# Ledger of designs, part 77: peptides against a protein of PDB entry 4CIC

Target 1, 148 residues: chain A of PDB entry 4CIC
Amino acid sequence: KVSTKGHYGVQAMFDLAQHFGEGPVSLKSIAERQGLSEPYLEQLIAVLRKAGLVKSVRGAQGGYILAREPRDIKVGDIIRVLEGPIAPVESVSQDDPEHSLKFDFSVTKSVWEKVKKSIEEVLDSITLADMLKDAEEAQMAQGYMYYI
Target 2, 147 residues: chain B of PDB entry 4CIC
Amino acid sequence: KVSTKGHYGVQAMFDLAQHFGEGPVSLKSIAERQGLSEPYLEQLIAVLRKAGLVKSVRGAQGGYILAREPRDIKVGDIIRVLEGPIAPVESVSQDDPEHSLKFDFSVTKSVWEKVKKSIEEVLDSITLADMLKDAEEAQMAQGYMYY

## One batch from the design tools (peptide; made by RFdiffusion4, then SolubleMPNN)

Design b2_p17_1_s4 (from b2_p17_1, 7 letters changed)
Fold by OpenDDE base, seed 2:
Structure b2_p17_1_s4 (fold): chain B 148 residues (1-148), chain C 147 residues (1-147), chain A 17 residues (1-17)
Amino acid sequence: as target 1 above (148 residues)
Amino acid sequence: as target 2 above (147 residues)
Amino acid sequence: SLPTDDILELVEERPLP
């Protein structure tokens, strides 16, 4: 399961991508559109800003913008910022110093590493620009369903 | 994160695969080898048995065996039994009946569906037989590091 | 916390509190 944090972080970043080039967007407007609490969104945006994915604009029309073009932001970049590194298998072996010498070639560990790698590859293959395109295609498909 | 349940379930099934053909293995012996509590393993084995992945053998030398050959058990089969269906993104939309009508073509949902599919493909590509082979290859590699 | 818990947490919707 994508953490609620990862999920909503991607939603917030996607909302900013949809408004990219229109100027700064208020947290209130993002929260309203994405069904997020404003306080929760403030926490997400603070992390994303610190990571350099989002910029704050000051002034009466202040708010937030993407710090990079949608094509230059991967979903994987967002998730890594919010969740941390898609956890390197913290070697369970750190807690028992005596078992430190067993190359616990945990074949089971290799399975989870393969899963991790696959997730990373997927998330790194999807940009906010790809998501924008998918949204446009879906809107077109819905439009056709109303005309038939 | 694979749940602790999924992780330990795969470990227990892999232990049974390593002893496949040697007869029934006691839960105690699996628990000792895999670093699991016996009560926790009993719960896992009960689920795996109900799903038909494991068989119980009765008698003085009773215990558990794989119900199928290691090649016929995917890691994905184990995970689906323990975790349930790799959850379709529970539409957050179920709690608000008024938002039910929006085809929330959540482009975000499609991202998670792609991730889910990728996980399923990986887990369905790995059998207990593949894991046994990987274990043998690793033991050989360790043997060469000591010479 | 087993490292595997992080991969399913990335796929499991934690129920919104």
Scores: peptide ipSAE 0.078, ipTM 0.804, DockQ to the pose 0.176; fails the geometry check
Fold by OpenDDE base, seed 4:
Structure b2_p17_1_s4 (fold): chain B 148 residues (1-148), chain C 147 residues (1-147), chain A 17 residues (1-17)
Amino acid sequence: as target 1 above (148 residues)
Amino acid sequence: as target 2 above (147 residues)
Amino acid sequence: SLPTDDILELVEERPLP
């Protein structure tokens, strides 16, 4: 399960990317556009801000902005901030003396480590800039479908 | 989350792979070797049997065997049987009429579809025979550390 | 929670509460 936290975190960061360069965006406006509860979004933004992916702007036109350009934020960076390191397989306690159990566990662990690595590679290959480009391409494709 | 079901399912199938060709293995012996509760293992084996990955042998020396050779069972096959298709991102209901929300959702969905595809490719690249080989190599490596 | 539970937690949609 992409944690609801990871999913909505990527959605919120993508909304901020779409408004990058336009100035600060209010949490209310992000919540409305992304179908998120404002209290939940506030928790996500607090974590993302602490990690230095988001900046807060104070004042009457205050809100949030990306702390970096969309090209400098990977989806993997967002997920790592929200979910922590894509969890290393917790070492089952070394204390069970039966050699066979430890061994079988190590092989199964290696399968999940390969899966983890593959997920990391995919998420680190996608930036918010790539998502913006994909959005633009999909809007153009939809625009063409409405004009045909 | 690789469901606890997927994890223990792969463990149980790997145990059956280690005993492939030796005859039927009792659920009790699998449970003991894999640190699983026998009732939980029985549920896993029932699903795996229904999917045709495991066969039951009846009699005094009864138990379970792999229904196919270890090389013919992918980890992806085990996971699909236990968890279903590696879940497509449940389409958040198409019914919200605001065009912008649908669009942003589509881009985010494409990210998760790429992740899903990557997981499927990895899990479909690993067979129980590959796991047996990795186990043998790791046993040899441990044997060399003790001398 | 098995660490594998965290990896597919990255893939399974949690239903919205």
Scores: peptide ipSAE 0.079, ipTM 0.801, DockQ to the pose 0.166; fails the geometry check
Fold by OpenDDE base, seed 5:
Structure b2_p17_1_s4 (fold): chain B 148 residues (1-148), chain C 147 residues (1-147), chain A 17 residues (1-17)
Amino acid sequence: as target 1 above (148 residues)
Amino acid sequence: as target 2 above (147 residues)
Amino acid sequence: SLPTDDILELVEERPLP
């Protein structure tokens, strides 16, 4: 399971990508459109802003914008900011040196490292621009189904 | 993070793979070798047995064996048995038809479906035989570092 | 728990109780 934090973080960043170039978006409007609590979104946006993925705009029309173009933000970048490095398999405690147990742990660990690497590769292959394109294609496909 | 259940399940199945062809292994010996509690291992083995990945052998030398050769057991098979299908993204409630919200949810869902598929492909590409081979190669490499 | 929680729980070690 992607953490609720990762999921909602990607959702909030995708909302900002859909409004990229339209100016600053209020947290309230993102929360309403994404079905998020405004206090929870404020925590997510604070982390994303500190990581330089989002910028705050001040003023009467204040809010948030993407700090980079949608093509320059990977889903992997968002997840790493919110969840940290896609967790290295916590090293089972190194402390017992002598038993044959250590070797078996190394092989099983390598399986999970392969899984981790595969997840990273997938998340790093998807940008917010790719998500925007997929959204546009799905809207067009839905539009064609209403005209037939 | 692999669930503790998935992790220990793969570890217990790998122990049985290392002893494949040597006869039945006791739960106690697996628990001791893998650093698992015997009661926890008993629960894992019960699930794995019900799924047909492990067989119970009765008698004075009773215990457990792999039900199939190590090459015929994928890591993905073990995980699916212990954790269920690598979870379908729970459908966010279908109930509100009209708002633009549904579309955004579909795109974000597709990202996680791609991740799921990638995990499944990796876990289905690794057998217990591949893990045995990796273990043998690592033992040989360690032996060469001591000479 | 959001649906996505199941995929990363496959990669997150919960501490042993």
Scores: peptide ipSAE 0.075, ipTM 0.801, DockQ to the pose 0.220; fails the geometry check
Fold by OpenDDE base, seed 3:
Structure b2_p17_1_s4 (fold): chain B 148 residues (1-148), chain C 147 residues (1-147), chain A 17 residues (1-17)
Amino acid sequence: as target 1 above (148 residues)
Amino acid sequence: as target 2 above (147 residues)
Amino acid sequence: SLPTDDILELVEERPLP
């Protein structure tokens, strides 16, 4: 499940990507810019930090930074850290041997496994650097609309 | 959400595909074969019927049949009927113009739209006929393991 | 519910037995 947790985690990581190279960003500033509650963001950042996607910087200008370059962080990496492995479509328990039902369950399971794989492939194809580029392109497109 | 509703709807439609050409299948028999409650299946079938994916046959040997051949029904068609349009990422309301926040929301939205499109493409690539073929191949593979 | 929640619930909501 890309939970609300996964979604907000991607937003928070994207905010850190936008500030990559500018130094540490406070959780308060991320929360304000992303419309997140600071306590909720603190929980997300704690998980992301433990997974080595984010680093904490101490001091008067302390805060958080990406632990790797934006190009080295996939959206899929963020989601896996926050939500765990995209849950293997839990095999409906093998345990009822007798019913003809098992086979139909197997075929339908394969459909959802294909969907899961497709989601993983998409999320693993998108980096924070790709998101930054998309943001820049969208800003340029808006800028052109204001000058017409 | 491919809700439990979408999942069970695909199972019920697949059951009807397995019996395609054999005549009408009772809801009771589908429910028993798919491990579904009959009342829940009745609700699913009512929606699928209204969408023209299933037909009801009346009489002593009455029940339900696929309204089209298995090759002409995509998994995506079933899901769209049961769950509605795979919810357009409801654009967070346009109404707060001032905050810089809108742009970041747009990029993140595009990620999820890509995921959505990928799901749609997968589900639209699979027909009930493909599922029948996969079932036959799996039965043959099991049959070879018993010999 | 975020759109994302809807997409991934697509995959995980297997009917619990």
Scores: peptide ipSAE 0.077, ipTM 0.797, DockQ to the pose 0.185; fails the geometry check

Design b2_p17_2_s1 (from b2_p17_2, 8 letters changed)
Fold by OpenDDE base, seed 3:
Structure b2_p17_2_s1 (fold): chain B 148 residues (1-148), chain C 147 residues (1-147), chain A 17 residues (1-17)
Amino acid sequence: as target 1 above (148 residues)
Amino acid sequence: as target 2 above (147 residues)
Amino acid sequence: SLEGDSILQIPSSDELP
């Protein structure tokens, strides 16, 4: 599962991608469009900024922009920044050390490693530019359905 | 993330696969080998039994067996039984209906659907027989390193 | 409550030890 943090991070980054080249976007406007609380979005943006995916612009027309072109930001990059490495299995809580040690069943580990790799490949295959294209195609398809 | 339940369920099913054809395996013996609590394993086995992946054998030599051959049980089958459908995103808790409604950002949903499909394909490509083979190959490789 | 926490929880960085 992508955490709520990862999900909202992708939404916020996608919102910034939709406005790429239009200048800085306010956190308030992102929050309103994406249905996020502004304080929560501020935390996400702070992490994304620190990772160099987002830039802050100062001034009266200040806000945030993507630090790179949408094609140069993978969904996997966003997820890794917000959530760290993709782990396909819940780490058994450290609270039962006896159970933690036996999790290294090599064969089951290999299954989860295959799942991890598969997730990474998918997330690294999707850029914000791909998402923009998909959104445009979906909007055109909806537009055609209303004209028929 | 596969839940702890899914992980332990796969371990328990793999243990039963290793003993397939040898007769019934006790929950105690599975729990000891897999490092599970017996009560927790009993809950897992109850679900797996209800789903028809495991059979209970009664008697003094009673226990559990796979209900199918290891080749006829996918990891994906075990996971679906224990955890239900693979959902790539945490469902925003129903407790905030306002946030839940906005989660239907169609484009982000499509990303998660791609992730879901990829995981399903992986888990459905691996059988308990494949896991048995991988274990045997690993054991042989270790055996050759000690000679 | 065995809440069916769905299969793919990527641990948030806050749950990484």
Scores: peptide ipSAE 0.031, ipTM 0.801, DockQ to the pose 0.413; fails the geometry check
Fold by OpenDDE base, seed 5:
Structure b2_p17_2_s1 (fold): chain B 148 residues (1-148), chain C 147 residues (1-147), chain A 17 residues (1-17)
Amino acid sequence: as target 1 above (148 residues)
Amino acid sequence: as target 2 above (147 residues)
Amino acid sequence: SLEGDSILQIPSSDELP
């Protein structure tokens, strides 16, 4: 499971992608649109900014923008910044060296590594631009359903 | 992340797969080999037994066996029994119906559904028999490295 | 220490209300 932090981080980045090219977006407006508390969003944005995915703009029309184009930001990039490396299992404390020597441990580890790789491949295959396109397609499909 | 419960459940099921055909294995012996507490393993085995993945054998040589052959038990079956449906995100409380109506919610949901499907496909592609084979191959590789 | 929160929290069946 992606944590609530990863989930809301992707939502906030997607909101910034929808407004890409319109100028800086205020944290307040993102929070209102995404249904996030402003203090929680401020923490997410601070991490994303430090990682170079978001830029702050100063001034009367200040706020936040994507630091790169939506096509140049993968969902996997956002998740790695917010959550760290994709781990398919809670790290059973690697601190028991006796467990690491058991043959069974190596085989079970390989299962989780396959899961990790699969998640990484999916999240690295989806950009914010792909999400924008999926959004446009869904809006068009709804528009057609109201005209039939 | 698979929980500790899912992880140890797969280890316990794999231990039973390694002993498949040798007769019933005691919980104590599984716990010792897998480095699990016996009470914790008892809880896991109770769930796995109720789901029909494990059988209990009664008597002086009593214990547990796989209810099916290792080839007929997927890792995905074990995880679904122990953890329920594979959910890629903590359920952000679906209880805010106003959030469900936002267009952005549907797109982000589709990302997580793709992740879910990918995890399910991987876990459903791996059987306990595949794990046994991987174990044998790893032992053979270590044996060749010492010669 | 940003404890890397569990990316895949499979809810323990006990925390499902």
Scores: peptide ipSAE 0.030, ipTM 0.806, DockQ to the pose 0.134; fails the geometry check
Fold by OpenDDE base, seed 2:
Structure b2_p17_2_s1 (fold): chain B 148 residues (1-148), chain C 147 residues (1-147), chain A 17 residues (1-17)
Amino acid sequence: as target 1 above (148 residues)
Amino acid sequence: as target 2 above (147 residues)
Amino acid sequence: SLEGDSILQIPSSDELP
């Protein structure tokens, strides 16, 4: 499961992508649109900023912007920043050296590595630009359903 | 993340697959081989038995066996039995109807559905028979490194 | 009750510095 942190981090980054080129967006406005608490969003944005995915703009119209174009930010980049490496299993403490030596452990580990790779491939195949496009397509599809 | 429950459930089922055709295996012997507590394994086996993936054999040589051949049990079947449906995100309580109406929520949801589908495809592509084969191949590879 | 902690729990590193 993507944590709530990863989920809301992707939502916040997507909100910044929707406003890309419009100038800096306030944390308050993102929080209101995404239904997040402002303090929680502040923590997410601090991590994303430290990772260089978001920039802060200072001034009376200050706020946050994407540090790169939406096409240059993968969902996988956001998740890795917020949650660290995609781990398909909680690391049963690698500190049980007796379990690491069992042949069965290697085979079961390979299953989880296949799952990890599959998740990484999906998340690295989706950019914020792809999400913007999917949003536009869904909005058009809904608009057409109201005109029919 | 596959929970510890899912992970150990797959290990226990794989242990039963390795002994498939040899007769019933005791929970004690599985627990010893897999490094699980017997009480924890008993809980896992109870769930797997209720789902029809494992059978209990009664008698002096009683224990557990796979209910089906290793080729007929997917890793995905084991995981769904132990953990339920593969959910890529904790369901933010669907009970916030205000969030469900936001367009952005639909797009972000589609990302997680793609992840879910990808995980399901992987787990449903791997059988206990595939794991047995991978085990045999790895054992042969290690055997060749000692000569 | 082993509540089914779901497959994809990415550990939130609680270590916010």
Scores: peptide ipSAE 0.031, ipTM 0.805, DockQ to the pose 0.477; fails the geometry check
Fold by OpenDDE base, seed 4:
Structure b2_p17_2_s1 (fold): chain B 148 residues (1-148), chain C 147 residues (1-147), chain A 17 residues (1-17)
Amino acid sequence: as target 1 above (148 residues)
Amino acid sequence: as target 2 above (147 residues)
Amino acid sequence: SLEGDSILQIPSSDELP
């Protein structure tokens, strides 16, 4: 599962993608559009900035921009930055030696590795540019439904 | 992600698959082999039994068996029983009306639906019989490394 | 601390009832 952090991170990055080329966007405006708390968004943006996915612009019209073009940012890149490696199962903490899964059955691990690979392939196949295109197509489809 | 419950549920079901046709297996023996607490395993087995994936056998040699053949139980069936519908993102509780994601942007939802479909396809492609075969192949490969 | 509610928190073994 993608965490709330990953979900909101993708939303925030998508908002920045929608405004790409229009200049810096304020955290307040992103928070308002995406239904996020501004303090929570600040934490997300701080992580995304440190990872080089977002840039801070200083000045009176300061804010944030994508650090790369929307086509050069995969959903998988955002998720890996916010959540770390895509793990299909949370690692049962190896640290409890008594509950050490004595039989880390290679077979069950293989099932989860297949799930991991499948998730990675999907998330790495979707860019912010693909999401922008899908949004435009959805808006066009809605626009056509209002004209019928 | 799959929860610990889903993970251990698949392990317990796989243990029952390895003993399929040998008669009922005690919860104690499953717990010992899989490194699970017996009380935790009891809870898992109770859910799996209610879902019709496991049967209880009564008697002096009582215990549990698979309710279906290993080939007729998908990993996806086990996960759906233990965790419910495969959701790639927890539903941000629609129940907090103040944090109602006003823009349930159809686009972000579509991303997660693609992930969901991909997970479902993988988990529904793997049966307990496939896992048994993979275990046999792995044991054979290990046996060849010890020679 | 917004501990990132990883949707699938594997409950640590200690929070198993």
Scores: peptide ipSAE 0.030, ipTM 0.799, DockQ to the pose 0.087; fails the geometry check

Design b2_p17_2_s2 (from b2_p17_2, 9 letters changed)
Fold by OpenDDE base, seed 4:
Order: structure tokens, then C-alpha cells, then sequence
Structure b2_p17_2_s2 (fold): chain B 148 residues (1-148), chain C 147 residues (1-147), chain A 17 residues (1-17)
């Protein structure tokens, strides 16, 4: 599973993308729209800021903005920042000498490498701009359903 | 990450595939070859048996065999049995009313559905027979490096 | 009820600073 951290991080980044060009967005407003706690969102935003995906703006109308255009931020970039390298299998802790994967069968490893590559390809194919477009299309489709 | 359970389950099933047609394999021998504890392997095998991927053979030379040919068992089948449906995101427990994903933005869900589909396609494209072939090819390649 | 621990569990690196 993408961690809750990765999931909420993508949601928060998508919220910032929806407001891109409108100026700084407060953490409170993101938290309210995305159904997140402010403290949890603060932690996510701190990581995303350190990675250079988000910028903080100071002042009375301060908040956060995307550090790049939505088209220049992949979902894969967000996930890598929040969760680290996309790993398809839990690294069995090397520290349990009894559960030392001594026979890291190259074959089973190759299965997981294929899964990894597939996930990376998908996540790197989706930008925040693609997500914005999908949201607009979905909103238009809903709008048409309310007019029928 | 595929859980340790999924990973070791695939290893155990692959071990049974390597011995397919040779008769029943003891849990002890699988555990020794795969670097697993016997108790842990017993739990995995119990689940796999209940799902009809493994059969138990009784007797003095009893043990376990694949219930199907290696070509008829996908990695995806093993993973679904051990871990359930391939879900790309942790289901935020619906029971935390404060963390109710009220705005399950259809867009973020669609991202995860794309990831899910991609994982399913990969895991359903790989059989235990494909893994056997890859092992044989790797063993041949190693044999050529020693000469 | 074996709650199906879904495949992509990225371990929470406990090292939140």
C-alpha cells in the first residue's frame, strides 16, 4: 500500500495545484478541504518544502505554493519525497540474522524489480497537471449530470 | 512494499515449483532452502493449502506439493491469497471518523487505481513456470561465468 | 479475520526526527 503519508501528500499537493497562480494557500484551508489534521499536514508540508516541491510565503496572507508548475511535478516525485525510493517489497530488516534472506533468490528479486518498474512508470506518467485536467473533466461530467 | 508474507509465500511456492513432479516436499526442507522458520512456513502453507494452491500428502514421505502445474499459478494468485486484493493505498480505517476521507477526491483515487491495475498486470503476467525458466537461465549464465 | 495487509506497505520509517 502507498502509505497514508504518500496518499495524503498527493492530496495536499493536488490542493496546492488547484490553487496554483492564485497565491499562497493556508495550511488550515488545505486541511479543511482535504479532511486532514493541521498538525499532520504541517509535517507533510515540511518534508515537501525541504524537497523543493513547496514554497512557503511569509506575511498576513502567507501560506504555501507549489515550487514548480503542476506539469513539472509528477506523482512519482511526491511519493519519492515522502516515502523514499519506491520499493515493491519490505526490506526484511538485515538485523534479524535468523531471517537473513540468505537466499535472496535472484528470481524472486526480479519479480519485485518488475513490479517496482511498473509502479515507477505509472507514477512518473502522471503529473499534477494531468490530475487537474482529470478533475476538470470529472467536474464537467458531473455538471452535465445535474443539468439532465 | 509487498509484505514479508507475500515475499516468503512466493519463495515457498517457487521452492515447491522447483520440485514439482518429484513428489511431496517436507516443510523442513523448504524452510532450510528458503531460510524460513518452520513455524512461519507452516502458517503460510496453511493459507496456501486452504486456497487450493498447495496439497498435503500424508505418510512417511509426506509433505506438500503444488495443487496445480507451475504454469497455472500466477504470482498474482499467490499474492491475492496471502495478502488479499491488491490495494495500492492503505485503506484508511473507516473507523476513524476524524480521518474520514470525506473528500475521496475521485482524481486521487484514479491515480491509485492506475497503480493497482499496473501491479495486477505485472503479477498476473508472471507464472511459477516463468520463474522456473528464469532460474534455469540464470543458472546457465552462472555456469558460463565459471568456465 | 486476516485483515489483508495490502502489498505496497512502505514501512513507516520510524525516524520522524
Amino acid sequence: as target 1 above (148 residues)
Amino acid sequence: as target 2 above (147 residues)
Amino acid sequence: SLEGESILQIPESDELP
Scores: peptide ipSAE 0.027, ipTM 0.798, DockQ to the pose 0.421; fails the geometry check
Fold by OpenDDE base, seed 5:
Structure b2_p17_2_s2 (fold): chain B 148 residues (1-148), chain C 147 residues (1-147), chain A 17 residues (1-17)
Amino acid sequence: as target 1 above (148 residues)
Amino acid sequence: as target 2 above (147 residues)
Amino acid sequence: SLEGESILQIPESDELP
């Protein structure tokens, strides 16, 4: 399950991808388009900037841009930056330290490792450029449905 | 992310699979072997029983058994029973109802649907019988390393 | 500190039915 943070982070990065090459966009404009709170988006952008996925541009037309081309940013890269390593299981160790999973049965762990690998493969197979293409295809399909 | 509930549910079901054909096992014995609290395991077993994945046997040698053969129980079936539908994203709608994700951008949703499908395919490809086989192979590999 | 709450928080629905 991708957290709200990962979900909104991908939305914000996708908004920046849609405006790639048009210059810096304001956090306010991203927040308005994506239905995000500006303070929440500021926190996301700070993390993404520190990781080198976005750049801040200063000036009267200042704002944020992607630090790389959309094809060079995987969804998996965004998720790893915002949420850390993709964990397939909730780390049981945080809530009840006394219930040390003594028998981390290697077999059950292997199931979750397979799930982790599958999620990583999917998220690493999707770039922001792929998402842009999917958006264009969806817009064309809607356009055709209004003309039929 | 499989919750603690899903994780422990799979462990408990795997314990029942290891004892399949030996008769009913007590919740206490499962809890001791799997390092689970007995009260927590009682709650998990109640849900799994209601879903028809486990059966309660009454009597002096009473306890629980798998309701189906290990080959007929997928990990995905256990997870769906305990956690409901595999959600790839935390439902944003619960915490902040005012931030209705108005623009559920179809594209972002499609990413999460691909993740969902991938998780479902993995979990539906693994049975309790596959897990038993993997455990046997691991035990054999350890045995060979000691000789 | 946005501690890295791992991605996959299935909210513990405390409501065991």
Scores: peptide ipSAE 0.026, ipTM 0.800, DockQ to the pose 0.120; fails the geometry check
Fold by OpenDDE base, seed 3:
Structure b2_p17_2_s2 (fold): chain B 148 residues (1-148), chain C 147 residues (1-147), chain A 17 residues (1-17)
Amino acid sequence: as target 1 above (148 residues)
Amino acid sequence: as target 2 above (147 residues)
Amino acid sequence: SLEGESILQIPESDELP
C-alpha cells in the first residue's frame, strides 16, 4: 500500500502542478484544497524541497512552486523521495543462517522483486503532466454530462 | 508491501507444492523448513484450508496437502485469500464529503488503481508450478557452479 | 517524524502473533 505520506505527497505535488506557471502557492491553500493539515503538509513540503522537487518563494506573495516542469516529475520520483525505495516485502530478517531456508527464500524473494519492478515501472510511467491531462479529460467528460 | 501473512502464506504453499504427490506434510515439518512458528502456520493453514487451497489429511501420517495442482494455484490466489483484495492505498476515509477534493482525489486514485492492477497481473501470472520450476532451475544452476 | 510508510506496507509485525 502507498503510505499516507506518499499519497498526500502526490496530492500536494499534483496541486502544485495544477498551479504551475501561475506563481507561488501558499501551503494553506494547498492544505485547504487537498484536505490536508497544514502542519503535515509543511513536513511533506520540507522533504520535497530538500529533494529539489519544489522551491520556496519568499515574499508577500510567497509560497511553493514545482522546481521542475510537471512532465519532468514522475510519480515514482515523488514516492522515492517521501518513502524511499519501493520495498514489496519487508526484509524478513535474514538472521537465521542455519536452516536450508535459503532456497525457498530465494524463490519467494524473486516473486516480490517482480512485484517491486512492476510497481516501479507503473510509477515511473506516470508524470504530473499525465495526471494533469487525466484531470482535464475527466473534467471535460463531467462537463459533457452536465450539458446533456 | 505484501504482509508478513502473505509472505509466509506463499512460503507455506510453496513448501506444500514441493511435496505435492508425496502425501500429507505435517505443520511441524513446514514450520521447521520455512522458519515459521507452528502456531502462526496453523492460523495461515486454517485460512488457506477454508479457502479450498489446502486439504487436511487425518491419521498417523496426516497433515496437509495442496487441494489443487501447483499449476492451478496462482500467487495472487494465495494473497487474495490471506490479505483480501490488493489495496494499493489505504482508503483515506472518504468521510469529508464537502470539499471540492473529489476531482484531485479521482486522479490520484487512478494512479493507485494502476499500481493495483499491475500487482494483480504479476501475482496472477505466477503459479506455484512456476515457482517450482524456478526453484529447480536455481538448484541446477547452483549444482553446475559446484562442479 | 512521519516515518516513510512504504507503498507496500508489510507490517513489520515483529510480534508473530
Scores: peptide ipSAE 0.027, ipTM 0.795, DockQ to the pose 0.116; fails the geometry check
Fold by OpenDDE base, seed 1:
Parts: C-alpha cells; structure tokens; sequence
Structure b2_p17_2_s2 (fold): chain B 148 residues (1-148), chain C 147 residues (1-147), chain A 17 residues (1-17)
C-alpha cells in the first residue's frame, strides 16, 4: 500500500500541476480542494519543498508552485521523496547471521525484488503531465455523458 | 511492502514445496528451517489450510503438505489468502461523500490501480514451482563457484 | 483478529516533525 502520506502527497502535487502557470497556490486552497487538513498538508509540502519538487513564493499572493514542469515530475519521484525507497517487503531484521536461512531467503527475496521493480517501473512511467492529460480526457468523457 | 505475514507465509509455503512428495512435514521442522516461531507458523498454517492451500495429515508422522502441486499455487494466491485483496493504497476512509474531490480522486485512484495491476501480474506470474526452479538454479550456480 | 493488513504498507517515514 502506498501510505496515506504518499497518496495525499501525490494529490497535493497533482493540484499544483493543475494550477501550473497560474501563479502561487495557497495551502488553504489546496487543502480545501483535496480534502486535506491544512497542518497535514503543510508537513507534506515542507518535505516536497526540501526535495526540490515544490517552491514557495512569498508575498500577499504567495503560496506554492511546482519547482519543475509537470512533465519533469514522475509519480515515483514524489513517492521516493515522501516514503523513501520503494521497499516491497518490510526489512526482516538481518540480525541473526547464524541461521542457515540464506538460500530460501534468497529465493523469496527475488520475488519481492521483482515486485519492487514492477512498482518502480509503473510509478516512474507516470508523470504529473500524464495525470493532467488523463484528467482532461475524463472531464471530456463526463461532458459527453451530459449531452446524451 | 508485503507484510511480515505475507513474507513468512510465502517462506512456509516454499518450504512445503521443497518437501512436496516426501510426505507430511512437521510445523516444528518448518519453523526451524525458516527461522519462524512455531506459534506464529501455526497461525499462518491455519489460515492457509482453511483456504485450501495446505492439508493436515494426522498420525505419529503427521504434519502438513501442500494441498495442490507447486505449479498450481501462485505467490499471488498465497498473498491474497494471508493479506486479502492486494490494495495498492490504504483505504482512504470513503466517509465524506460531500467533498467535490471525486475527480482528482479518480485520477490518483487510476495511478494506484495501475500499481495494483502490476503487482498482481507479477505475483500471479510466479508459482511455487518457479521458485523451486530458481532455487535449484541458484544452488547449481553456487556449486560452480567452488570449482 | 488478524485483520488483513494490506500488503504494500509503505512505511510512514518517522521524520515528519
């Protein structure tokens, strides 16, 4: 499972992508649109800013913007920033080197590495620009359902 | 992350696959080989048995066996039995239907559905027989490094 | 009750203040 942190982080970054080029967006407006608590969003944005995915703009009409174009931000980049390396399995404590478990551990580990690689490939194949396009296509499809 | 339950469940099922055709394996012997606590393994095996992945054999040489051949058990089947449906995201509480969040939620949801599908495809592509083959190939490769 | 905790728990990074 993507953590709640990763999920809401992608939502917040997607909101900033939808407003890209319109100027700075307030945390309040993102929180309202994305159904997030403003304090929780502030923590997420602080991490994303430190990682160079978001920029803060100061002033009366200050707020946040994407630090890069939506096409230059992968979902995988957002998840790695918020959650760290995509780990397919919880680290089984490596503490007991003496148990002869090395071999069976290697085969099961290879299964989880395949899962990891698959998740990474998917998340690194999706940009915020791809998400914007998917949103536009979905809006057009909904618009056509109201005209029939 | 696969839960500890899923991870150890796959290890226990793989141990039973390695002994497939040799007769019933005791929980104690699986626990010792897989570095699992016997009480924890008993809970895992109870779930796997109820799902029809494992059979219990009674008697003095009783224990557990795979209920199906290793080729007929996917890693995905083990994981679904132990952890339920592969969910790519924690269920964000659907509780507040009033927020206009439906659309952005739909796009982000589509990302997670793609991740889910990818995980399911990987886990459903790997059988216990594939794991046995990979183990044999790895043992042969280690044997060749000693020459 | 072993409630089926779902497979891909990405660890919450402890570093949020």
Amino acid sequence: as target 1 above (148 residues)
Amino acid sequence: as target 2 above (147 residues)
Amino acid sequence: SLEGESILQIPESDELP
Scores: peptide ipSAE 0.027, ipTM 0.795, DockQ to the pose 0.489; fails the geometry check

